# Peptides against a protein of PDB entry 6J07: the designs that were tried, part 26

Target 1, 107 residues: chain A of PDB entry 6J07
Amino acid sequence: GQRGWFCGSVSQDLRQFWVAEGGTISDPRAADFLFSCDASHPDTLRIYQSLDYIEDNATVFHAYYLSAVANAKIKNSVALGHFILPPACLQKEIRRKIGSFIWEQDQ

## One batch from the design tools (peptide; made by RFdiffusion4, then SolubleMPNN)

Design b1_p12_8_s2 (from b1_p12_8 with S1P A8H)
Fold by OpenDDE base, seed 1:
Structure b1_p12_8_s2 (fold): chain B 107 residues (1-107), chain A 12 residues (1-12)
Amino acid sequence: as target 1 above (107 residues)
Amino acid sequence: PRVTHPDHPKPP
C-alpha cells in the first residue's frame, strides 16, 4: 500500500516527497507505513505503546529512508529494512552489535 | 522504483 503516517518530528519536505511519489497520508491505524525521526517524540511513543506494536503487528521506520530514496543513484539500492526505528531502550544494545544506524552516519 | 521493501510492514 501507499498510505503513510508521520510523526510530528518529520519535516514537511519529507512528507511532500512521499506525496509526490504517489503516497497518501493517514492516521496510524489505517497506515501501511509508519515514519518518525525521533523515538522519544510523544507521537512515536504512542505507537510503541499501542496493541498493534506490542503484538508485533507494526513497524516504525526512520523517515531518513525517504531522503535516501530521493538521493539514490542506483535503482532498488535502498532497503527499507535498514531504517527500522526501535524504541530508545533497545538502541544502545543494537549499536553495540551492528554499529551506528544509517541516519546517524555522515552521508 | 528506486527502493526495495516489504509489501506490508503491517499486516494487511
Scores: peptide ipSAE 0.032, ipTM 0.630, DockQ to the pose 0.084
Fold by OpenDDE base, seed 4:
Structure b1_p12_8_s2 (fold): chain B 107 residues (1-107), chain A 12 residues (1-12)
Amino acid sequence: as target 1 above (107 residues)
Amino acid sequence: PRVTHPDHPKPP
């Protein structure tokens, strides 16, 4: 199964959708997917500061990914890679190079 | 498929 960790910034609705789709909720160490809606939230900051993340063995995704999946047309696919949530210190540079993040465009 | 992603965005 797919194990997910959720930052406190993620709504209960999105968590429930994850479970409804067959996912389980776990602590960050056991999780396959890490979801957050706020790169500056203390929960997410702890992930960024972890050795696993520093060694590039973990990726944080914006939980809006789940909303996109829920609303996607049957023939469409949602690419998880479009929802990578980098630390706040990197976001400005990324926006300058590739534009606004998807979750910023749709909210 | 409805969702595309790598096998494990975080290693098990």
Scores: peptide ipSAE 0.033, ipTM 0.635, DockQ to the pose 0.086
Fold by OpenDDE base, seed 2:
Structure b1_p12_8_s2 (fold): chain B 107 residues (1-107), chain A 12 residues (1-12)
Amino acid sequence: as target 1 above (107 residues)
Amino acid sequence: PRVTHPDHPKPP
């Protein structure tokens, strides 16, 4: 099974979708996937401050990925790599270099 | 599959 951790910023609907698709919910240490909707949320900040993250042994993904999956019309049209959620302190420079994040475009 | 399978965000 796939174990996921969810920041408090993630809606219950997206959590329910994860479970409906066969996932389980766990603490971040046991989780295989880390989801958040807010890089500035205290829950997510604690992930960024963890040794696992600092040592590049963890990645946080924007939970909008799950919404995109739920609404996908074309097979293989949603790529997880487009939903990497970096710390807020890096986002401005990233936007300057590669453009707005996908979860910002559809809002 | 409908979408790309979620990759493991932590190294093995």
Scores: peptide ipSAE 0.034, ipTM 0.635, DockQ to the pose 0.082
Fold by OpenDDE base, seed 5:
Structure b1_p12_8_s2 (fold): chain B 107 residues (1-107), chain A 12 residues (1-12)
Amino acid sequence: as target 1 above (107 residues)
Amino acid sequence: PRVTHPDHPKPP
């Protein structure tokens, strides 16, 4: 099974979808996937400050990924890698180089 | 699942 951690910024609906698709919810240390809707939320900031993240052993994903999966019409059409959520301090520079994030385009 | 993903977004 896939274990996921959720920032407090993530809605209950998205959490429920994760569980409905066979996932379980865990603390960040046990989780295989880390989801957030806000890089500046205290929960997410604590992840960015953790040893696992600093040592490049963890990745945070924007929870909008789950919404995209829920609405996908073609199997395997949503790439998780497009939903990597970097720290807020890096986002402006990333936008200048590659454009707006997917979750910003669809909202 | 209806997605493609990295093999290990968070290594054990």
Scores: peptide ipSAE 0.033, ipTM 0.638, DockQ to the pose 0.092

Design b1_p12_8_s3 (from b1_p12_8 with T4V A8F)
Fold by OpenDDE base, seed 3:
Structure b1_p12_8_s3 (fold): chain B 107 residues (1-107), chain A 12 residues (1-12)
Amino acid sequence: as target 1 above (107 residues)
Amino acid sequence: SRVVHPDFPKPP
């Protein structure tokens, strides 16, 4: 199975969708996926500060990915890599280079 | 944690 951890910034609706699609919820250490909607949320900050993340053994994804999957017309058309949520200190530079994040475009 | 499977979970 696929295990996900959710920052407190993620709505219950998105969490429920994850479970409805066959996912389970776990702690960050056991999770296959880490979801957040806020890089500045304390839960997410703890991930960024963790040894796993510092050693590039962890990736945080924006939970908007789940919404995109729910709304997708073509299965597997949503690329998870487009939803990487970097620390706030890196976001401005990334936007400058490649444009606004997908989750910001629809907001 | 490391992403093990990049695909979205499938219904059981």
Scores: peptide ipSAE 0.035, ipTM 0.666, DockQ to the pose 0.098
Fold by OpenDDE base, seed 2:
Structure b1_p12_8_s3 (fold): chain B 107 residues (1-107), chain A 12 residues (1-12)
Amino acid sequence: as target 1 above (107 residues)
Amino acid sequence: SRVVHPDFPKPP
């Protein structure tokens, strides 16, 4: 099964969708997936400051991925890689080089 | 599952 951690910025609806799809909810150390809707939320900041993240052993994803999956008509059509949520201090430069994040476009 | 993406798991 898939173990997920959720920042407090993630709605209960998205958490419920995760569970409905067979996922479980765990602490960030045990989780396989880390979801957040806000890189500046204290919960997410603690992830970015963790040794696991600093050593590139963790990735935070924007929870909008789950919404996109819920609305997708084709299985596997939503690429998780498009939903990597980097620290706020890096986002401006990333937007300059690659463009606006997908979760910013569809809202 | 649409939710599972094996390419981006948290490393063990």
Scores: peptide ipSAE 0.034, ipTM 0.639, DockQ to the pose 0.096
Fold by OpenDDE base, seed 5:
Structure b1_p12_8_s3 (fold): chain B 107 residues (1-107), chain A 12 residues (1-12)
Amino acid sequence: as target 1 above (107 residues)
Amino acid sequence: SRVVHPDFPKPP
C-alpha cells in the first residue's frame, strides 16, 4: 500500500482523492510520500528540520501533483519528480535557473 | 488512475 503524510496546507479534497485511489494516511515517520502545498507551513518546516530529511531519507512533494494526476488523460503521464517541493530559501534561486514551478504555472 | 508512480519510492 501507499502511505502518505499531508501538511495542514493540503485540502481535504486532495486527501480524499489519495484515499479513493487506494492510498492511506499516516504520520510522517511511517509515510512513503510526503505532500505539502506550502514550504513555509509549520508542518512542512518540521519535516525539513527532521533527521530523516537532513540525512536525505525523505522528500517533500507539492500536493498539486495529485490534482495533476486526477486530471490526466493519459495513464502515467504525470512525473512525480517534477513536483519536488524544496525549502522556501532555495526556491528563488531555482526559479532563476529553470523557471517557475509547475504548480505555479497551472494556478 | 494511479496516484503515485512506483518508481518514486521513499528511500529506505
Scores: peptide ipSAE 0.033, ipTM 0.636, DockQ to the pose 0.088
Fold by OpenDDE base, seed 4:
Structure b1_p12_8_s3 (fold): chain B 107 residues (1-107), chain A 12 residues (1-12)
Amino acid sequence: as target 1 above (107 residues)
Amino acid sequence: SRVVHPDFPKPP
């Protein structure tokens, strides 16, 4: 489905784009996609601390994905996997191995 | 939809 949850760190514009593209907004438990712009935001931290996340039954994505989709020339050309937003405690290690995140490069 | 990737959904 296209049910999405949004951290308070995500702008209303990106939320509106999600809805305009056919998505709906729901609570984290019902959502198929979890979007955030801040791994340290309390809303996002609650996700990371949840049993669903710890058991790898949930993934948080950076909401910049939606901006990338909006600006893409080709439909479906933006890979959601490039926008996985890991907890802050893991980000430094990831950057050392694969470089800066896409949302950091483009903003 | 271009905003949804079927390979990354949260399990129901």
Scores: peptide ipSAE 0.034, ipTM 0.642, DockQ to the pose 0.093

Design b1_p12_8_s4 (from b1_p12_8 with S1P T4V A8F)
Fold by OpenDDE base, seed 1:
Structure b1_p12_8_s4 (fold): chain B 107 residues (1-107), chain A 12 residues (1-12)
Amino acid sequence: as target 1 above (107 residues)
Amino acid sequence: PRVVHPDFPKPP
């Protein structure tokens, strides 16, 4: 199955979409996917401070990915890699090199 | 366990 953890910053609608698509909701240590909408939220900060994340065994994704999947015209056209949510301390430099994050753009 | 991040959706 698909096990996901959700930061408190993620709307109930997106959580419900996850479950409707066959996913389950779990604690962060058991989850296969970690979703957040705010890198500065205390829930997400605890992930960034965790041993799993420090050892590069965890990745946080912006939950807007789920919205993009729901709205996609072509199945499997949305790449999860475009939705990696890095810590706030890295975001400014990433924007300078690559541009605005996809969840910051008008879709 | 290590976090797995393949594309979604996939079989539950």
Scores: peptide ipSAE 0.033, ipTM 0.642, DockQ to the pose 0.108; fails the geometry check
Fold by OpenDDE base, seed 4:
Structure b1_p12_8_s4 (fold): chain B 107 residues (1-107), chain A 12 residues (1-12)
Amino acid sequence: as target 1 above (107 residues)
Amino acid sequence: PRVVHPDFPKPP
């Protein structure tokens, strides 16, 4: 199965969707996927401050990915890599290089 | 599931 951690910024609906699709919810240390809707949320900040994240052994994804999956007509057509949620301090620079984030375009 | 595996997965 797929183990996911969820920031408190993620709605219960998205968490329920994750579980309904076969995922499980775990603590960030055990999780394979880390989801957040807010790079400035304390939960997410703790991830960014963790040694695993600092050493590039963890990636935080915007939970809007799950919404995109839910709305996708083609199975597995949504690329999780497009939903990487970087720390707030890096987002401006990233937008400059690759453009606005998908979750900003759709919301 | 319809969830795609990450491009940058967290190591076990």
Scores: peptide ipSAE 0.030, ipTM 0.622, DockQ to the pose 0.113
Fold by OpenDDE base, seed 3:
Structure b1_p12_8_s4 (fold): chain B 107 residues (1-107), chain A 12 residues (1-12)
Amino acid sequence: as target 1 above (107 residues)
Amino acid sequence: PRVVHPDFPKPP
């Protein structure tokens, strides 16, 4: 099974979708996936400040990934790696090099 | 290190 943690910034609908698709919800330490919709939310900030994250043992993903999966027309067409949610301090530089994030294009 | 699964969870 796949365990997910959700920032308070993530809607209940997306959480319910996760569970409906077979996922479970857990604390950040046990989670295989960390989902957030806001890099500046206190919940997400606590992740960025954790030893797991600092030691590169954790990754935060934008929960829009779940919406993309729900609407996907081609199987396996949604790449999780495209939904990495970096700390706010890094986002501007990333946008400069790679372009706007996927969740910003559709929201 | 934490195992990160690349695929969305599937029904049990």
Scores: peptide ipSAE 0.031, ipTM 0.633, DockQ to the pose 0.069
Fold by OpenDDE base, seed 2:
Order: C-alpha cells, then structure tokens, then sequence
Structure b1_p12_8_s4 (fold): chain B 107 residues (1-107), chain A 12 residues (1-12)
C-alpha cells in the first residue's frame, strides 16, 4: 500500500481520490508521500522544518498531481517529479530558471 | 497505471 499525508490545504475530494485508488492516510512520519497545495500553510511549513526534510529524507508534492492523475487520458502521462513543491522562499528563483510550475499553468 | 514516479518518496 501507499501511505500519504495531507496538508490542511488539500481538498477532501483529492484525499478521497487517494483512498479510492488504494492509498491510506497517515501522519507525516509514517507517510511515504506528502501532499500539499500551499507551501506557506502551517502544516507544510512544519514539514520543511522537520529533521527528515532537512536531511533530504522527505519530499513534498503538490496535490494537483492527484487531480492530474484523475483526469489523465493517457496511461503513464503524469510524472510525479513535475509536482515537487519546494519552500516558498525558493520558488521565485526556480521559476526564473525553469519556468512556472505545472499547477500554476493549468489553472 | 496513469502515473510514473521516480524514487522521490521518503524512505520507510
């Protein structure tokens, strides 16, 4: 099974989709996947401040990934790597080098 | 599957 943690910024619909696809919901320490829709949300900030994250043992993903999967027309067309959600303080520089994030483009 | 993901999940 796949264990996921969800920031309070993530809608119940996306959480329900995760469970419907076979996932379970857990606390951040037990979770394999960490989902958020807001890098500035207090829940997500606590992840960025955690020892696991600081030691590069955790990754936060934008929950829009789940929406993209739900709406995908082609199998294997959604890459999780496109949905890495970095701390807000890094996003401006990342956009400058790589461009707007995928969850910003499809809105 | 509808998604591909590299080894980004946090280790157990």
Amino acid sequence: as target 1 above (107 residues)
Amino acid sequence: PRVVHPDFPKPP
Scores: peptide ipSAE 0.030, ipTM 0.612, DockQ to the pose 0.104

## One batch from the design tools (peptide; made by RFdiffusion4, then SolubleMPNN)

Design b2_p13_1_s1 (from b2_p13_1, 6 letters changed)
Fold by OpenDDE base, seed 1:
Structure b2_p13_1_s1 (fold): chain B 107 residues (1-107), chain A 13 residues (1-13)
Amino acid sequence: as target 1 above (107 residues)
Amino acid sequence: SKLDEIIAKRRER
């Protein structure tokens, strides 16, 4: 499906793009995709603390993914997996192993 | 671990 939840840190423009592309907006429990721009935002922290997330049944993505999709010239060229937004406590180790996050590079 | 799962997903594995 294409149901999305959005952290308060995500701009209205990106939310509107999601809807314009055929997505709907729902609560986190019903959502297929969880979007955030801030791992430290209270909304996102509540996701990280949820049982669904702890049990690996949920993934938070950086909403910059939507900007990348909007700007892509080649269909299917944007990999959603590159936009996983991990909890703050894991980010340094991830950067050390596989490099900076894509949204930080284009920021 | 959660860290490993995240890394794997970023690598499209």
Scores: peptide ipSAE 0.235, ipTM 0.793, DockQ to the pose 0.073
Fold by OpenDDE base, seed 3:
Structure b2_p13_1_s1 (fold): chain B 107 residues (1-107), chain A 13 residues (1-13)
Amino acid sequence: as target 1 above (107 residues)
Amino acid sequence: SKLDEIIAKRRER
């Protein structure tokens, strides 16, 4: 399905794009996709502390994914996996191993 | 680990 949860850090524009593409907005427990723009936002922190996340049954994605999809020239060329937003405590190690996050590269 | 899972998913295309 296309049920999405959005952290308060995600702009209304990106939320509207999600809905325009056929998505719906739900609470985190019912959502198929969890979007955030800030790993340190209280909303996102609550996700990281949830049983679903701790038990590896949930993944948080950076909402910049939606912007990338909107601007993609080739359909399905944007890989969702590249937009996983990990907890802040893991980000330095991840950058060291596989490089900077896509949402940081143009900043 | 959570780190390994995240890295693995990020490398997938």
Scores: peptide ipSAE 0.233, ipTM 0.793, DockQ to the pose 0.071
Fold by OpenDDE base, seed 2:
Structure b2_p13_1_s1 (fold): chain B 107 residues (1-107), chain A 13 residues (1-13)
Amino acid sequence: as target 1 above (107 residues)
Amino acid sequence: SKLDEIIAKRRER
């Protein structure tokens, strides 16, 4: 099974989609996937400050990934890596090197 | 670094 944690910034609709696709919801330490829509949300900030994240054992993804999956024409065509949500302090440099984030392009 | 790791992951397809 796929266990996911959700920041308070993620809508109930996206959470429901996760469950409908066979996922379960868990606390951050037990989760296989961490979803957020806001790098500055207190819930997400706590993840960035956690030992698991600092040790590179955790990754936060933008929940827009789930919307992209829901609308994809081809199964497995959406690359999860494109939806990594980095801490705010790194976002400017990332945009400079490899371009804008997908969730910003589609807004 | 964390930055390099994130960039590398975003380049995956």
Scores: peptide ipSAE 0.238, ipTM 0.795, DockQ to the pose 0.068
Fold by OpenDDE base, seed 5:
Parts: C-alpha cells; structure tokens; sequence
Structure b2_p13_1_s1 (fold): chain B 107 residues (1-107), chain A 13 residues (1-13)
C-alpha cells in the first residue's frame, strides 16, 4: 500500500481523498509520500531538517497534487514531479530556472 | 545538489 504523511497545513478533505484511494496515513519515517501545503509550516520544516531528507531519501510534495488527481479527466495525466515542494530558500531560484509552481498557477 | 535534484524531478513528464 501507499503510506503518506501529511503536514498540518493539509486539509482534511485531501487526507480523506488519499485514504479513499487506498492510501494509509503514517509518520514521516514510515511514509512513502510526504504531503504539505506550506514549506514554512513547522511540520514541513522538521522534514527538511531530517536526516532522510538531507540525504535525498525523502521528497516533499505539495498536497495540491491530490486535488489535481481528484479532478483529472485522464488518469495518470498528473505528474507527481511537478508537485515537488522545495524548501523556501530554493523556491526563488527554481522559479527563475523552470517557471512558477503548478499550485501557484492554479490559485 | 538539492536544487539540481529538484529541477530534474520537475522536468520529468
């Protein structure tokens, strides 16, 4: 199964969607997917500070991915990679190089 | 770097 962790910044609706799609909710260390809506939220910051993340063994995704999946007309049309949520200190440079984040475009 | 890693992942379509 797919194990996910959710920052406190993520709505209950998105969490429920994850579970409805067959996912389970776990602690960050056990999770295969880490979801957040706020790179500056204390929960997310703790992830960025974790050894797993520092060693590139963890990736944080913006939870808007789940909303995009829920509303997708074509299954598998939503690319998870587009929803990587980097630390705040990297976002400006990323936007400069490859453009605005998808969750910002749809807001 | 972490930056390069993230950029590479985002470019995957």
Amino acid sequence: as target 1 above (107 residues)
Amino acid sequence: SKLDEIIAKRRER
Scores: peptide ipSAE 0.241, ipTM 0.798, DockQ to the pose 0.068

Design b2_p13_1_s2 (from b2_p13_1, 8 letters changed)
Fold by OpenDDE base, seed 3:
Structure b2_p13_1_s2 (fold): chain B 107 residues (1-107), chain A 13 residues (1-13)
Amino acid sequence: as target 1 above (107 residues)
Amino acid sequence: SKLDEIIEKRRKR
């Protein structure tokens, strides 16, 4: 099974979907996936400041990924890589290069 | 690049 950590910014609905799909919820150190909806949330900031993240061994994904999966017409068609949630300090630069993030486009 | 560094920040388990 897949273990996920969730920032406090992630709704209970998305957490419940994760569990319904067979996932479990764990602390960040044990988690295979780290989900957040807010790069500026204190929970997420702690991830960015963690040793695992600093040493390039952790990725934070926007929890909108789970919504995309739930709504996908074809299973496994949603690319997780499109939902990487970088620190706020990098987001503006990324938008300049590749455009708005996918979770911002459907707002 | 910064983006590449972020993409490579993946849990290694």
Scores: peptide ipSAE 0.030, ipTM 0.624, DockQ to the pose 0.187; fails the geometry check
Fold by OpenDDE base, seed 4:
Structure b2_p13_1_s2 (fold): chain B 107 residues (1-107), chain A 13 residues (1-13)
Amino acid sequence: as target 1 above (107 residues)
Amino acid sequence: SKLDEIIEKRRKR
């Protein structure tokens, strides 16, 4: 199954969409997918500081991915990789290389 | 790159 954790920054609507699509909601340690809308939110910061994340065993995705999927004609046309949410300390450098993040662009 | 490092992070399945 699809087990997801959600930062407090993620709206209830997006959480409900996740469940409607067959996902379940779990704690961060059990979750296969970690969703956040704010890299600086305390919930997300705890993920970045976790051993799993430090050891490259966890990825945080921007929850806007779920909105994009909801609005897409073909759900699998939305690439999850485009929604990786890196720590705030890395975002400036990443924007310099690849441009603004997709969730920062026209919604 | 830093991006590549982040992309490589994923839950062990």
Scores: peptide ipSAE 0.031, ipTM 0.626, DockQ to the pose 0.186; fails the geometry check
Fold by OpenDDE base, seed 2:
Structure b2_p13_1_s2 (fold): chain B 107 residues (1-107), chain A 13 residues (1-13)
Amino acid sequence: as target 1 above (107 residues)
Amino acid sequence: SKLDEIIEKRRKR
C-alpha cells in the first residue's frame, strides 16, 4: 500500500479517493507521497522547512493530481511529475521557464 | 534548472 500525507488545504473528496484507490493516510515523515493544494498553507510550509525537504529527500505534489487520475480513462497516463508543488519563492521563476502549472491551466 | 533540482527531491529511505 501507498502512504500519503495531506495538507489541510486538500478536500475530503480527494482524500477519500486516495483511500478508495487503496492508499492510506499517514504523517509526513512516514508518507510516500505528500499532497497539498496550497504552497502557502501552514501545513505545507512546515514540510518545506523540514529536514527531509531541505536535504532533498521529499517532494510535495499538488493534490489536483488525484483529480486528474480520477477523471482519466487510463490512470497511468497522468504523469506525477507534472504536479510538483514547489515553494512560493520558486514558482515565479519556474513559470518563466516552463509556463503555468497544469492545475492553473484548468482553472 | 530549478525545476530539475525540485524533481530530484523525492523521499529516499
Scores: peptide ipSAE 0.031, ipTM 0.623, DockQ to the pose 0.151; fails the geometry check
Fold by OpenDDE base, seed 1:
Structure b2_p13_1_s2 (fold): chain B 107 residues (1-107), chain A 13 residues (1-13)
Amino acid sequence: as target 1 above (107 residues)
Amino acid sequence: SKLDEIIEKRRKR
């Protein structure tokens, strides 16, 4: 199955959508997918500071991915890789190279 | 690139 962890910054609606699509919710150590809406949230910061993340064994994704999936007209058209949520210290440099993040464009 | 490096940070078990 698909096990996901959710930062406190993620709404209950998005969590419920994950479960409705067949996902389960777990702690970050057991999760296959880590979702957050705020790179500066204490929950997310603890992920970035974890040994798993430092050793390149974990990725945090912006939970807006789930909204994009819910609204997609073509099945499997939403690329998870476009929703990587990097630490705040890297975001400015990334924006200069590839532009604004997808979750920022709809706002 | 830094983005590529981050993409490689997939959960590995």
Scores: peptide ipSAE 0.031, ipTM 0.620, DockQ to the pose 0.162; fails the geometry check

Design b2_p13_1_s4 (from b2_p13_1, 8 letters changed)
Fold by OpenDDE base, seed 3:
Structure b2_p13_1_s4 (fold): chain B 107 residues (1-107), chain A 13 residues (1-13)
Amino acid sequence: as target 1 above (107 residues)
Amino acid sequence: SRLDAIIERRRLR
């Protein structure tokens, strides 16, 4: 099974979708996926400060990924890699190189 | 390189 951790910034609807799709919710240490909607949220900041993350053994994904999956016309067409949520201090640099993040494009 | 580090990160269990 797929275990997910969710920042407090993630809506209950997206959490429910995760569970409805067969996922379970766990603490960050046990989670296979880490979801957040806010790189500046205290919950997410704690992830960025964790040993696993510092040692490049963890990735935070924007929970908008789940919305994209829910709305996808083709199964498995949504690339998880497009939803990596980096620390706020890196986001400007990333935008300069690859453009706005997917979760920002509909705003 | 900093960007590369972020992109290459993944949950390892």
Scores: peptide ipSAE 0.034, ipTM 0.641, DockQ to the pose 0.172; fails the geometry check
Fold by OpenDDE base, seed 2:
Structure b2_p13_1_s4 (fold): chain B 107 residues (1-107), chain A 13 residues (1-13)
Amino acid sequence: as target 1 above (107 residues)
Amino acid sequence: SRLDAIIERRRLR
């Protein structure tokens, strides 16, 4: 099964959707997927400061991905890569290069 | 680039 970690910023509804789709919830070290809705949340900051993340062995995704999947007619049509959530210090530069993030557009 | 590094990150164990 797919193991996911969730920042405290992620709603219970999205967590429940993850489980309903066959996922399980785990600690960040065991998780296959790391979800957050807030790059500045203490939980997410701890991920960014972790050795795994510093060594480029971890990626944080915006939990809005799950909402997009839930609402998509074709589940596999939603690209996870569009939902990478970078640290706040990098977001301005990224927006200048690729534009606003998807979760910002639909908020 | 720094941006490329972020995009290329993935969970590895």
Scores: peptide ipSAE 0.034, ipTM 0.641, DockQ to the pose 0.138
Fold by OpenDDE base, seed 4:
Structure b2_p13_1_s4 (fold): chain B 107 residues (1-107), chain A 13 residues (1-13)
Amino acid sequence: as target 1 above (107 residues)
Amino acid sequence: SRLDAIIERRRLR
């Protein structure tokens, strides 16, 4: 099974979808996937400050990925890589190179 | 680059 951690910024609906798709919810250290909707949320900031993240052994994904999967006709068509949620301090640089994040495009 | 580092990050077990 897939183990996921969720920032407090993630809705219960998305958490429930994760479980419905066969995932389990765990603490950050045990999780294989880390989901957040807010790079500035204290929960997410703790991830960015963790040794695992600093040593490039962890990735935070925007939980909008789960919404995209839920709405996709072909679930595997949604690329997880498009939903990497970097620290807020890096987002401007990334937008300059790649463009607006996918979770921002409907705003 | 820093961007590459972010993109290449993954959770290891």
Scores: peptide ipSAE 0.034, ipTM 0.642, DockQ to the pose 0.181
Fold by OpenDDE base, seed 5:
Structure b2_p13_1_s4 (fold): chain B 107 residues (1-107), chain A 13 residues (1-13)
Amino acid sequence: as target 1 above (107 residues)
Amino acid sequence: SRLDAIIERRRLR
């Protein structure tokens, strides 16, 4: 199964969807996937400050990915890579290069 | 690039 951690910024509905799809919820150290809806949320900031993240061994994804999967006719058509949630300090530069994030476009 | 570095990150166990 897939182990996921969720920032407090993520709705219970998305968490429930994760579980319904066969995922489990774990602490960030054990999780394979880290989901957040807010790069500035204290929970997410703690991830960015963790050794795993500092050592480039972790990626945070925007939880809107789960919403996109839930609403897609073909679930595997949603690319997880489009939902990488970088620290706030990098977002402006990224937007300049690739445009607005997908979760900003569809919300 | 910074973006490339982020994309290449993944949980290693």
Scores: peptide ipSAE 0.033, ipTM 0.640, DockQ to the pose 0.156

